Peptides against a protein of PDB entry 5HOI. Designs and how they scored, part 37

Target 1, 351 residues: chain A of PDB entry 5HOI
Amino acid sequence: FRYMPFSPAGTPFGFTDRRYLTMNEVGYVSTVKNSEQYSITVSFFDVGRFREYHFEDLFGYDLCFLNEKGTLFGQSKTGQIQYRPHDSIHSNWTKIIPLQAGERITSVAATPVRVIVGTSLGYFRSFNQFGVPFAVEKTSPIVALTAQNYRVFSVHYSQFHGLSYSLSELGTSSKRYYKRECPLPMSLPNINSDMKKDANLDYYNFNPMGIKSLFFSSYGDPCIFGSDNTLLLLSKWRSPEESKWLPILDSNMEIWKMSGGKETTDIHVWPLALAYDTLNCILVKGKHIWPEFPLPLPSEMEIRMPVFVKSKLLEENKAILNKKNEIGADTEAEEGEEDKEIQIPVSMAAE

## One batch from the design tools (peptide; aimed at target 1 K285 M301)

Design b1_p17_4_s4 (made by RFdiffusion4, then SolubleMPNN; from b1_p17_4, 11 letters changed)
Fold by OpenDDE base, seed 1:
Structure b1_p17_4_s4 (fold): chain B 351 residues (1-351), chain A 17 residues (1-17)
Amino acid sequence: as target 1 above (351 residues)
Amino acid sequence: SKREEFAKRIAELLASP
């Protein structure tokens, strides 16, 4: 096992000069090898909201996180990070993260209010959106990060304990844990079974954890999509004793069902985001389980959430939309979002 | 419906070479 740089829904180069550094519901970041340099393009799905931009990368950024306000880049070996706002109003900033000998940045995350850097030695570094540091914490080795607003979902790896996760909130003065290095019941890639196809070996070498992506749902629930193509959602995370991972989608099974039971072994789901009851994803056809170039248009996969969740979620979403309409678009999200625990019912009955 | 659109997309992918 080796620690590799992880970015949400990032793709390997394979045999090409191109890859996606990251992609989500906002857009996709691509990099192209140009001799000793790289050309990075930040593209958006909503072309009316955002303007595509590109720049020359002399550092070889291998980490990326895209949000609605900017893009965070990182170089796993050198410790360089760069934040690039999508607008021209805010300035780009660059910082070097101090790394020990053999330490790597393994993941980066950025929200409009926080920047997070995780390392192979388990250094968790937090910053504001301007690169002002808050804290450095020592955790188990970090292999993946995502963040939404002030919340951070971190995945850790130990050779002795396997995968664990943390869920934390990065306030102004303190870090709160909702979950701290709890077991993550995600299946790791099985080298002996899955590596019979060369394409799977290339992907394993790029991402040995098989975490295709991790994100927060539109409801603020941690989600992870592993090599088994199962979407796991952390339910009831506000209640530590009731918190559980729900397998809310087997994407292979759903594709198979939707095909009418045809062979779908060459059709792959590449996860972007979970918006309500809909997995936003790229449908990939071919040998590689990841999207190539050009990027196909996103597809929406409806998740059969238990009816009681769907109704409550729709009510909460209407309440959020109504509050956004009352407060106007420019109000800073006041801390007074009633942290209504979205109770996802346990019983996904296998129909 | 989203399900029908997705099923259509799967059918299109299955029909593609």
Scores: peptide ipSAE 0.510, ipTM 0.942, DockQ to the pose 0.583
OpenDDE base, seeds 2, 3, 4, 5: peptide ipSAE 0.508, 0.509, 0.509, 0.510; ipTM 0.941, 0.941, 0.941, 0.940; seed 5 fails the geometry check

Design b1_p17_5 (made by RFdiffusion4)
Pose (drawn by RFdiffusion4):
Structure b1_p17_5 (pose): chain A 322 residues (1-190, 198-318, 341-351), chain P 17 residues (1-17)
Amino acid sequence: FRYMPFSPAGTPFGFTDRRYLTMNEVGYVSTVKNSEQYSITVSFFDVGRFREYHFEDLFGYDLCFLNEKGTLFGQSKTGQIQYRPHDSIHSNWTKIIPLQAGERITSVAATPVRVIVGTSLGYFRSFNQFGVPFAVEKTSPIVALTAQNYRVFSVHYSQFHGLSYSLSELGTSSKRYYKRECPLPMSLPNDANLDYYNFNPMGIKSLFFSSYGDPCIFGSDNTLLLLSKWRSPEESKWLPILDSNMEIWKMSGGKETTDIHVWPLALAYDTLNCILVKGKHIWPEFPLPLPSEMEIRMPVFVKSKLLEENKEIQIPVSMAAE
Amino acid sequence: SEEKHERLYEEVQELLN
């Protein structure tokens, strides 16, 4: 099996010279093939706060993670990472991650206080926001990483357990695990979208902490999974809280569509900030549309019953209250 | 809220047109 470089909400090149590196509620990072180099553009949705800028990529970064304080870049093959703070007060710094034979950097993540690099051999290298290393750890092969403040949500893969996840906190003292390689019941992919599933074999469209600090993941099944009761290991449950396919179906008047797709950015309490993609492909294009907001709904709606009540999709009050 | 729901519905309708 070949591990692929992962970034939250990243898109493939397809038949173009440009794609999105990473995408969330803060903004979007794109890269354009420029003869022999790349042109990286860092954009923001709150235009008033941060200024959109661009720079030339002489290394070919294919890994990226965006937070409110800076942008982290990474090269999956050479192992070079660069953290660019949004403000000009703080300097950029660059480090090169040691990589063994065939070892690839599979995912990177950054917070205002932590920088995380994961490799295909299971190396977990953590730094502060300035590049000072804390500890190097060996875990299962990492395929996806996201972080919030001091906490890290990592997705692992092997040939035995399949997909597993770890939830840990990088405190000032030492590292503490909330959950260590527990089952991750995310649906795996089972065509026009072939380009995407080569770029992202797991079908993990994005994963992120919620605005209130709960781990979330958005697989190829277009269902938002939220980790409930993660503080008590014996009570941990993955709860499906939004069937985005059902919502587009309900808003479209019960019509099956093959051209409307959801691209996850982040979860804010009960609202999924996303990009509504219109077209044959399931990933967003250029220019990037304005973000949309999709309220979460428990998957308790049956299509056949909704069609009877309408004879937008009107929902029976008895069913809506449930 | 009802406002979020209406805005999402209008956006989906624009995509259908």

Design b1_p17_5_s1 (made by RFdiffusion4, then SolubleMPNN; from b1_p17_5, 9 letters changed)
Fold by OpenDDE base, seed 5:
Formats: sequence, C-alpha cells, structure tokens
Structure b1_p17_5_s1 (fold): chain B 351 residues (1-351), chain A 17 residues (1-17)
Amino acid sequence: as target 1 above (351 residues)
Amino acid sequence: SAEIRRRAAERIQELLS
C-alpha cells in the first residue's frame, strides 16, 4: 500500500494533461501540465461572488483545498504549502512543512480561520489562516482531511486496523476531540472485482482508499463518500454513546430509480457537498467515474435512507414475473426478446 | 423537492440518450 495525496473530489490525470485538484460547493481547481510547470486555475460556481484566477505552478501542487476565502495548495513530496486568498486584500503566503525521509503530506484542509496539514506518518499540523503554527500532534497515518470553521474531520489508515476517523475542534489554546480514531465503517475498494476495468485501476492507483470526497454538511455533520457510492453522515457526534454513521444516500440506487430502472452502469455521482437535504454533485457519464473537461453543471440529489438494494428489487421483480407466468399458463406468450424494462414499483417513485 | 428530483431525472435521461 502507498499513501497517496488526497484532495476532496480530486480527479486523476488519466491519459490527459489536465485534472481537477479539488472541487466542492464553492468551485473547482484545475491544473494543466505545461512542459516542466503547471498552470492552475481556481474557478467558482457563483461567478458573481468570485472572480476566476490562475497562476503558474513551478512546484507541481498535488494537494488542494478550496474554501469561501481562499485556496490552500500543497506539494506532497517537498512539503511546500501555499495559501492564496480569493480577494486581493490579503497576501498569499508560502511555507515548507518539514518532512521525514519517506514522509508525504497526504491531505490539507483550510477554513477562514485554520490551516491543517496531515501526513503519511500521522503528523497533524495546525496553523491559523496566516500560517502561524499552533501545534504538531502525532496520530495514526492521515489519509484524508476536511475542515469547517474550527472543526476538523480526519480519516486515518492502519494496515492492521483499517480505516478510522477523528472529529476535533481547534480552539485558540487547545485541540478538543469529539471522536478520536474511532472505527470508520466504510468499505475499501475491492481490487479483485473492480480491477477488471482499466478505468477502475487508474482511479485506484490515484486514490487507493476510494474516498471520492469528505466534507461537513450545512448542519456541521461529518460526511464521507466512498467507493461504494454511499453517502455516510456522522449523526449525534456530540453524544459519544449515541454517535452513528447513517447511510443517507445510495447514489447508484438513486440513479437507477431516476432512470426508470434502466441500465445505468456508466452513470456516476461525483460528490461536492451536502446542503440540508440535498447532495450537490456532478453527474458523470462514461467509463471514468470522475468528471472530465469541461466540468458539467452541478446537480442536486435528495438524501434518502437506502431501504432497498437493487439486488432485492431485481429478485422481487423476478418473483412477481414468475407468479404472473404461473397464473397465465393458458396464453401462448411468444418468446420475443422483449427488453423488459424493470418497472419501479409506483409506491417507491411516489415517496 | 419535486423540482430538484425532476431536474436530476431530466439530466440522467439526457445522459442516457
């Protein structure tokens, strides 16, 4: 296993010279290879609120986090980070994070008040928005970070223990834990089943944890979207004994429902954010599970508890068809290869 | 909302065409 640089909803280059470093509800950051350098563009969905900007990247930033006030960049190997405010009032700043031999920055996060750097050795480094350091903490190896205001959601990986998560608050004087390295009930990518498709191998090599994104909801709940395309929300995190992960959307099932029960194996949800009761996402068509260029407009999907899995619905529909055939034994039904569209039960379409 | 669901369904149908 290799620790790879993670950014929320970041995409691989694939066979192209360009990729998205990150995207969320604010916008998207792209990078294009230009000989020995990169050109980075920071784009926004609200074009009236923010002006798109670009710059030349001589360092090859492979980590990014976008918020409403600025963009944090990082280089996983060199330890360089740069914060760029979106406004011209505040100055850009750059610093080097000291890395040990073989250590990598694995994730970065930024809020209007905090900057966080996580590493493959589990160093958790916190700064203010001006890059003034607060603390260095040793944790389990960090594979992903997100932050909202003073709160940080971190995902950790151990070869022995699998995935864990922490939820912390970075006050002025101390770090408080709400959750500390608790088990994360997220499925890892299945190498054996999914790797038969080259496109899945490319994504696995880019992101071996299969974490497409993680964010805080508009209510301040930690959310994670894994390789199983299920949105998990951490409920009741303020109450240690009541805290639980809720599967609030099966995106594969929801796409299948919205298609009218058609084959949708080439349609993918790419998560951006959770706003109230809606997942903001990009709907992607093709072999690649990630958006290409140009970026499509975001779509919204309503969150729903997955009561039924597609396999059970298929079994129930087969059982209903078999019962109809047992009752209808007297009519010579010609064996035409009718592409029997799997009718979604009307009761499931009306909720 | 019904409108959000409609727009998402329309976009999926556009992607299936």
Scores: peptide ipSAE 0.437, ipTM 0.927, DockQ to the pose 0.724
OpenDDE base, seeds 1, 2, 3, 4: peptide ipSAE 0.436, 0.432, 0.435, 0.436; ipTM 0.927, 0.925, 0.927, 0.926; seed 4 fails the geometry check

Design b1_p17_5_s2 (made by RFdiffusion4, then SolubleMPNN; from b1_p17_5, 11 letters changed)
Fold by OpenDDE base, seed 4:
Structure b1_p17_5_s2 (fold): chain B 351 residues (1-351), chain A 17 residues (1-17)
Amino acid sequence: as target 1 above (351 residues)
Amino acid sequence: SAEKRAAAAKRIAELLS
């Protein structure tokens, strides 16, 4: 086993000189190899909100995380990270993460308020958006990171224990754990069965964990999409005893259904984000399970989960709140109600 | 939405053609 740099929905070079460093609902970051340097392009799906930009990369960034405010880059071997705001108002900053001999940055994440660096030795490093350090924590080896606001979803790997995950909140003074190195019930790539095709071996060498992406849903629930093409969502994570992973989409089965039951073994889902009740994804056809260039337009696949109940309950609760506000009832809206996890009725989880 | 599902189904059909 080798720790490889992971970025959400990143693609390998394969036999080409170009790849996607990362992609999500905001956009996609590509890199092109030009002799000894790279040209990086940050592209956006909302072209009206953001302007595409590019720069020359002399460091060979192999880690990337894109958010609505900027892009974080990392070099897994040197420990260099760079944050590039999309807006020209804020300056780029660069930092070198101190690495031990053989240590690699395995994943990076950035929100508008936090930067997170995870390593192959399990160093979890947190910073603000300006690169000011908060803390260094020793965890199990980190293989993947994502973050939303102050919240971090980390995936860990042990040769003895397999995959685990943590869910934490990075306050100003302290880190809070909602989940700490709990078992992650995600299937690892099957080397013997799936690697009969050269394309699968290439992808495995790029990403041995088979984690195509991980993200937070629009509701702030951790999501992971593995090599089995199943979207897992962490439900009830605020309640440690009630928390569970829900298989909310079998994407292979969904493609098969949407095709009318045709052969779909050459059609692949490449996950971007979960927005409400829809998986934002790229539909890929070919030998490679990842998107090539140019990037196709994203598609939306509906998930079967009771998240449809979350959206309805949120709409109903908003409608109730709006009606209460119209009636002029001075009910002090306790600021704490927005963070109440919408209870999914057990009956709808069984359909 | 039903429209988004129809668009995804259409895209799959286009990829299968």
Scores: peptide ipSAE 0.304, ipTM 0.898, DockQ to the pose 0.474
OpenDDE base, seeds 1, 2, 3, 5: peptide ipSAE 0.304, 0.301, 0.301, 0.300; ipTM 0.898, 0.894, 0.896, 0.896

Design b1_p17_5_s3 (made by RFdiffusion4, then SolubleMPNN; from b1_p17_5, 9 letters changed)
Fold by OpenDDE base, seed 4:
Structure b1_p17_5_s3 (fold): chain B 351 residues (1-351), chain A 17 residues (1-17)
Amino acid sequence: as target 1 above (351 residues)
Amino acid sequence: SAEIREKFKKRVQELLE
């Protein structure tokens, strides 16, 4: 097994000079190889909110994470990271992550408040948005990271234990774990079945875990989309004993249904984000399971959350809101940034 | 919503033509 740099919904070069470093609901980051340098473009789906920008990359950034405030870049071999705010008000910063011999940065994540770096040796490095370090923790080898606000979803790989995950919150003073290196019930790519198509081999060499993307839902639930094209959502993660992975979408089956039962072996879902009860994705037609250039317009797939999961998430969110309101009566207003639990509109509870 | 499903269905059909 080889640890490869992972970015959410990143694509391989294949036989081209260009690829997507990352993409999500905010936009997409592309890189074009020009001799020994790269030209990076940060593009946005909301062209009214953000202006596309580009720069020359002399380092060969192979890691990327895009959020609403900026883009984090990383070079897996050198340990260089760069954060670029989308606005011109905040300055770019660059840092070198110290790497041991053979260590690689395997994933990076950034929120408006945190920067996270994970390595092939399991070093978990946390920073604020200005690149000021908080801590270094040793974990199992990190293969993927995503983050939302203060929360981090990490995927780990051990040759002995397979895939595991952690869910943590990076406060100011300490890291809290909701989940620590728990088994991740995601199917790994089947080398023997998938290697019959050269395109699948190229993708496997780029991403041997088959994790197309991982993200937090709009409700703050960890989501992962594997090589089996199933969207898994971590439900009830606040209750360690009740937490479970839910297969909330089989994208192959949904495409097959929408086709009227036709052959759909050349139609692929490329996941971007989960917003409420819709998977934002790119529908890809062709030999490659990933989007090429130009990027198609995003599509929305309705997820069939088991009706019991929507209702329970609503009940859990109501119960959390009610508990916050009950506790908020007696204790002085410490300026805990209200983690604005997005109130699920009552209308989404009825269908 | 029914609209989201129909829009998605239409897009899948357009990719099958």
Scores: peptide ipSAE 0.593, ipTM 0.954, DockQ to the pose 0.472
OpenDDE base, seeds 1, 2, 3, 5: peptide ipSAE 0.591, 0.589, 0.591, 0.591; ipTM 0.954, 0.954, 0.955, 0.955

Design b1_p17_5_s4 (made by RFdiffusion4, then SolubleMPNN; from b1_p17_5, 11 letters changed)
Fold by OpenDDE base, seed 1:
Structure b1_p17_5_s4 (fold): chain B 351 residues (1-351), chain A 17 residues (1-17)
Amino acid sequence: as target 1 above (351 residues)
Amino acid sequence: SSSIRQRAAQRIQELLS
């Protein structure tokens, strides 16, 4: 096993001079090899909201995380990170993360309020959006990170224990764990079965964990999409004893159904994000399981989860809040009520 | 929704053609 730089939905170069560093619901970041340099382009799906931009990369950034406010870049070997706001109002900043001999940055994540760096030695480094450090924590080796607002979903790997995950919140003064290095029930790529195709070997060498992407849903639930093409969602994570991974979409089965039961061995789902009850993804046709250039338009796949209950409960909670405001009751708006765990009724999890 | 499934199914059929 080798620790490789991971970015959400990042693609390998393969036999090309270009790849996607990352992609999600906001957009996609591509890099092109230009001799000893790279040209990076940050592109957006909402062209009305954001303007595409590019720059020359002299460092060879191999890590990337895109959010609605900016793009974080990292170089796994040198420890250099750069944050680039999408707007021209805020300045870019660069920082070098100190690395030990043989240590690599394995993943980076950025929200509008936090920057996170994870390493192959399990150093978890947190910063604000301006690169001001909060803390350094030693964990099990980090192989993947994603973040939303103040929350971080981290995936860890041990040769002895396999995959684990943590879910944490990065406040101003402290880190809270909702989950701390708990077993992650995701299957690793099977080298013997899957590596019969050269394209699978190339992808394995790029991403040995087979994690195509990880993200938070629009409801703030951690999601992971592995090599088995199953979307897993962490349910009930606020209740440590009730927390469970739900297989909310078998994408291979869903493609097969949507085809009318045809052979779909050359059609692949490349995950971007989970918005409500819909997986945003790229449908890829070809030998490679990842999108090539140009990037196809995103597609939507409906998940099987009772996400309708979360939507209804959110609407009901908003309706209750609006009614309380109309009645002129000095109910102190407990800012905490929006963050209450939306309990999914047990009956809907079985359909 | 039926419309989301229909669009995804259409796109898959386009890819299979």
Scores: peptide ipSAE 0.437, ipTM 0.927, DockQ to the pose 0.486
OpenDDE base, seeds 2, 3, 4, 5: peptide ipSAE 0.434, 0.433, 0.433, 0.433; ipTM 0.926, 0.924, 0.923, 0.925; seed 5 fails the geometry check

Design b1_p17_6 (made by RFdiffusion4)
Pose (drawn by RFdiffusion4):
Structure b1_p17_6 (pose): chain A 322 residues (1-190, 198-318, 341-351), chain P 17 residues (1-17)
Amino acid sequence: FRYMPFSPAGTPFGFTDRRYLTMNEVGYVSTVKNSEQYSITVSFFDVGRFREYHFEDLFGYDLCFLNEKGTLFGQSKTGQIQYRPHDSIHSNWTKIIPLQAGERITSVAATPVRVIVGTSLGYFRSFNQFGVPFAVEKTSPIVALTAQNYRVFSVHYSQFHGLSYSLSELGTSSKRYYKRECPLPMSLPNDANLDYYNFNPMGIKSLFFSSYGDPCIFGSDNTLLLLSKWRSPEESKWLPILDSNMEIWKMSGGKETTDIHVWPLALAYDTLNCILVKGKHIWPEFPLPLPSEMEIRMPVFVKSKLLEENKEIQIPVSMAAE
Amino acid sequence: TEKIQELVEEALEKQKE
């Protein structure tokens, strides 16, 4: 099996010379093939706070993670990473991650206080926001990483367990695991979207902590999974809290559509900040549309019963209250 | 098709308000 470079809400090139590296509630990072180099553009949705800028990529970064304080870039092959703070007060720094034979950097993540690099051999290299290394750790092969403040949500893969996840906190003292390689019941992919599933074999469209600190993941099944009770290991449950396919179906008047798709950015309490993609492909295009907000709904709505009540989709009060 | 897409956008704009 070949591990692919993962970034949250990243898009493939397809038949174009540009794609999105990473995408969330802060903004979007795109890259354009420029003859032999690349042109990386860092954009923001709150235009008032940060200034959109661009620079020339002489290395071919294919890994990226965006937070409110800076942008982290990475090259899956050469192992070079660069952290660019949004403010000009703080300097950019660059490091090169050691990679063994066939070892690839599969995912990177950054917070205002931590920088995380994961490799295909299971190396977990962590730094502060300035590049000072804390510890090098060997774990299962990492396929996806996201972090918030001091906590890290890592998704692992092997030929035995399949997909597993670890939830840990990088404290000032030492590293503490909340959950260590527990089952991750995310639906795997089972065509026009072939380009995407070569770029992202797991179908992990994005994963992120919620605004209130709960781990979330958005697989190819277009269902938002939230990790509940992760503080108590014996009570951990993955809860499906939004069937985005059902919501588009309800808002479209019960019509089955093949051109409307959801691209996850982040979860804010009960609202999924997303990009509504219209077209044959399931990933967003250029220019990037304005973010949409989709309220989370428990998957308790039955299509057949909703069609009877309407004879937008009106929901019976008895069912809506449930 | 365009009318369905506009309906979905209006529903999402209501949820945003």

Design b1_p17_6_s1 (made by RFdiffusion4, then SolubleMPNN; from b1_p17_6, 10 letters changed)
Fold by OpenDDE base, seed 1:
Structure b1_p17_6_s1 (fold): chain B 351 residues (1-351), chain A 17 residues (1-17)
Amino acid sequence: as target 1 above (351 residues)
Amino acid sequence: MDEIFEQIEKGLAKQKK
């Protein structure tokens, strides 16, 4: 096994001079080989909110994370990271992460308030948005990271235990774990079955874990999309004993249904984000399971599983709150109730 | 393949409504 740099929804070069470093609901970051250098472009889906920008990359950034405020870049071998705000008001900053012999940065994540670096030796490094370090923690080897606000979803790999995950919150003074190196029920790519198509070999050489993407949902639930094209959502993560992975979407089955039961071997879902009850994705046509250039417009795929119940329960709870306010009950709405995890009824998780 | 792809795209576009 070889630790490779991972970025959410990143694509390989394949036989081309260009690839996507990352993509999500905000936009997509591309890099083009130009002799000994690279040209990076940061593009956005909301062209009214954001302006596309580009720069020359002399370092060969192979790690990227895009958020609404900026882009984090990393170089897996040298340990260089760069944060570039999308606005021209805030300055870019660069830092070198100290790496041991053979250590690689395997993943980076950035929120408007945190920067996270994970390594092949399991060094978890946290910073603020200005690159000021908070802590260094030793974990199992990190293979993927994502973050939302102060929360971090990390995926770990052990040769003995396979995949595990952690869910943590990076406060100002302390790190809280909701989950710490718990088993991740995601299958690793099977070299013998999944690599029978030469087109897939390039992808699994680029991404040996087969993790196409990981993100937080709009409700703050950790999501992961593996090589099996199943979207897994971590439900009830605030309740350690009730926490479970839900297979909320089989994208191959949904494509098959939408085709009218035809062969869809050259049609692929590439995950971007989970917004409410819809998977934002790129519908890919062709031999490669990843999007090529130009990037197709994002599609939305409806999820049929219990997150639709979260939307309804949230709407119902808002409607109940609004009715209580109309009835003139001076119940001080404790602002603290919005962060309560919506309990999905067990009956709706079994259909 | 193209017709199937267009059918899926039309299917996805209908789920947004």
Scores: peptide ipSAE 0.229, ipTM 0.848, DockQ to the pose 0.456
OpenDDE base, seeds 2, 3, 4, 5: peptide ipSAE 0.220, 0.218, 0.222, 0.218; ipTM 0.844, 0.843, 0.846, 0.846; seeds 2, 5 fail the geometry check

Design b1_p17_6_s2 (made by RFdiffusion4, then SolubleMPNN; from b1_p17_6, 10 letters changed)
Fold by OpenDDE base, seed 4:
Structure b1_p17_6_s2 (fold): chain B 351 residues (1-351), chain A 17 residues (1-17)
Amino acid sequence: as target 1 above (351 residues)
Amino acid sequence: DDEVYEQILKGLEKQKE
């Protein structure tokens, strides 16, 4: 197994000189190889809110994370990282992450308040938005990172234990774990079935875990989209004993239904984000499972939770409501709005 | 393929209405 640099929804070069470094609901970052240099473009879906920009990359950035305030770049081999605010008011900064012999940066994430670097040796490095370091922690080897505000979702891989995940909060003074290196029930790419098409081989060489993307939902839940094209959501992560992965969307099945049951072998879902009850995605047409150039407009796919999961969530929500009604009215504890369990809208539970 | 792709796009658009 080889640890490869991972970025959310990043694409391989394939047979081309260009690829997407990352994409999400904010936009997409592309890189074009020009001899020994790269030209990077940061593009946005909301062209009214953001201005597209480009720059020459002399380092060959192979890691990227885009948020609403800036773009984090990383070079997996050299340990160089660069943060570029989208506005011209804030300065760009560059830092070199010290790497051991054979160590690689495997993933980077950035929020408006945190920068995170994960490595193939399991070094978890945290910084503020200005590149001031907070801590270095040793974990299992990190293969993917995403972050929202102060929360970090990390995926780990061990040759002995397979995939695990952590969910943590990066406060000012300490890291809190909600989940720490717990088993991740994601299907790995099936080498025997998926590698029969040369087009898929290039993708699995680029991303051997088959993690197309990972993100936080609009409600702050960790989401992961694997090679099986199933969107997994981590439910009830605040309650360690109740926390579970929910298969909230089988995108292959939804594509099949929308086709009227036709063959859809050349149509693929490429995940961007989860907003409320919709998967923001690119509907990819062609031989490659990833979007090519130009990027199609994003589509929204309604989440059709499996009926058995919907019914169970309805029962759980009713049980929570009944428990709240049995605990009498008098403790107006201002439980701040942040601790509202994801009320899956009753509408999503009814269909 | 093209017809199926356009059918799916129209299906996704109708889920937004």
Scores: peptide ipSAE 0.478, ipTM 0.918, DockQ to the pose 0.431
OpenDDE base, seeds 1, 2, 3, 5: peptide ipSAE 0.477, 0.474, 0.472, 0.470; ipTM 0.917, 0.918, 0.915, 0.914; seed 1 fails the geometry check

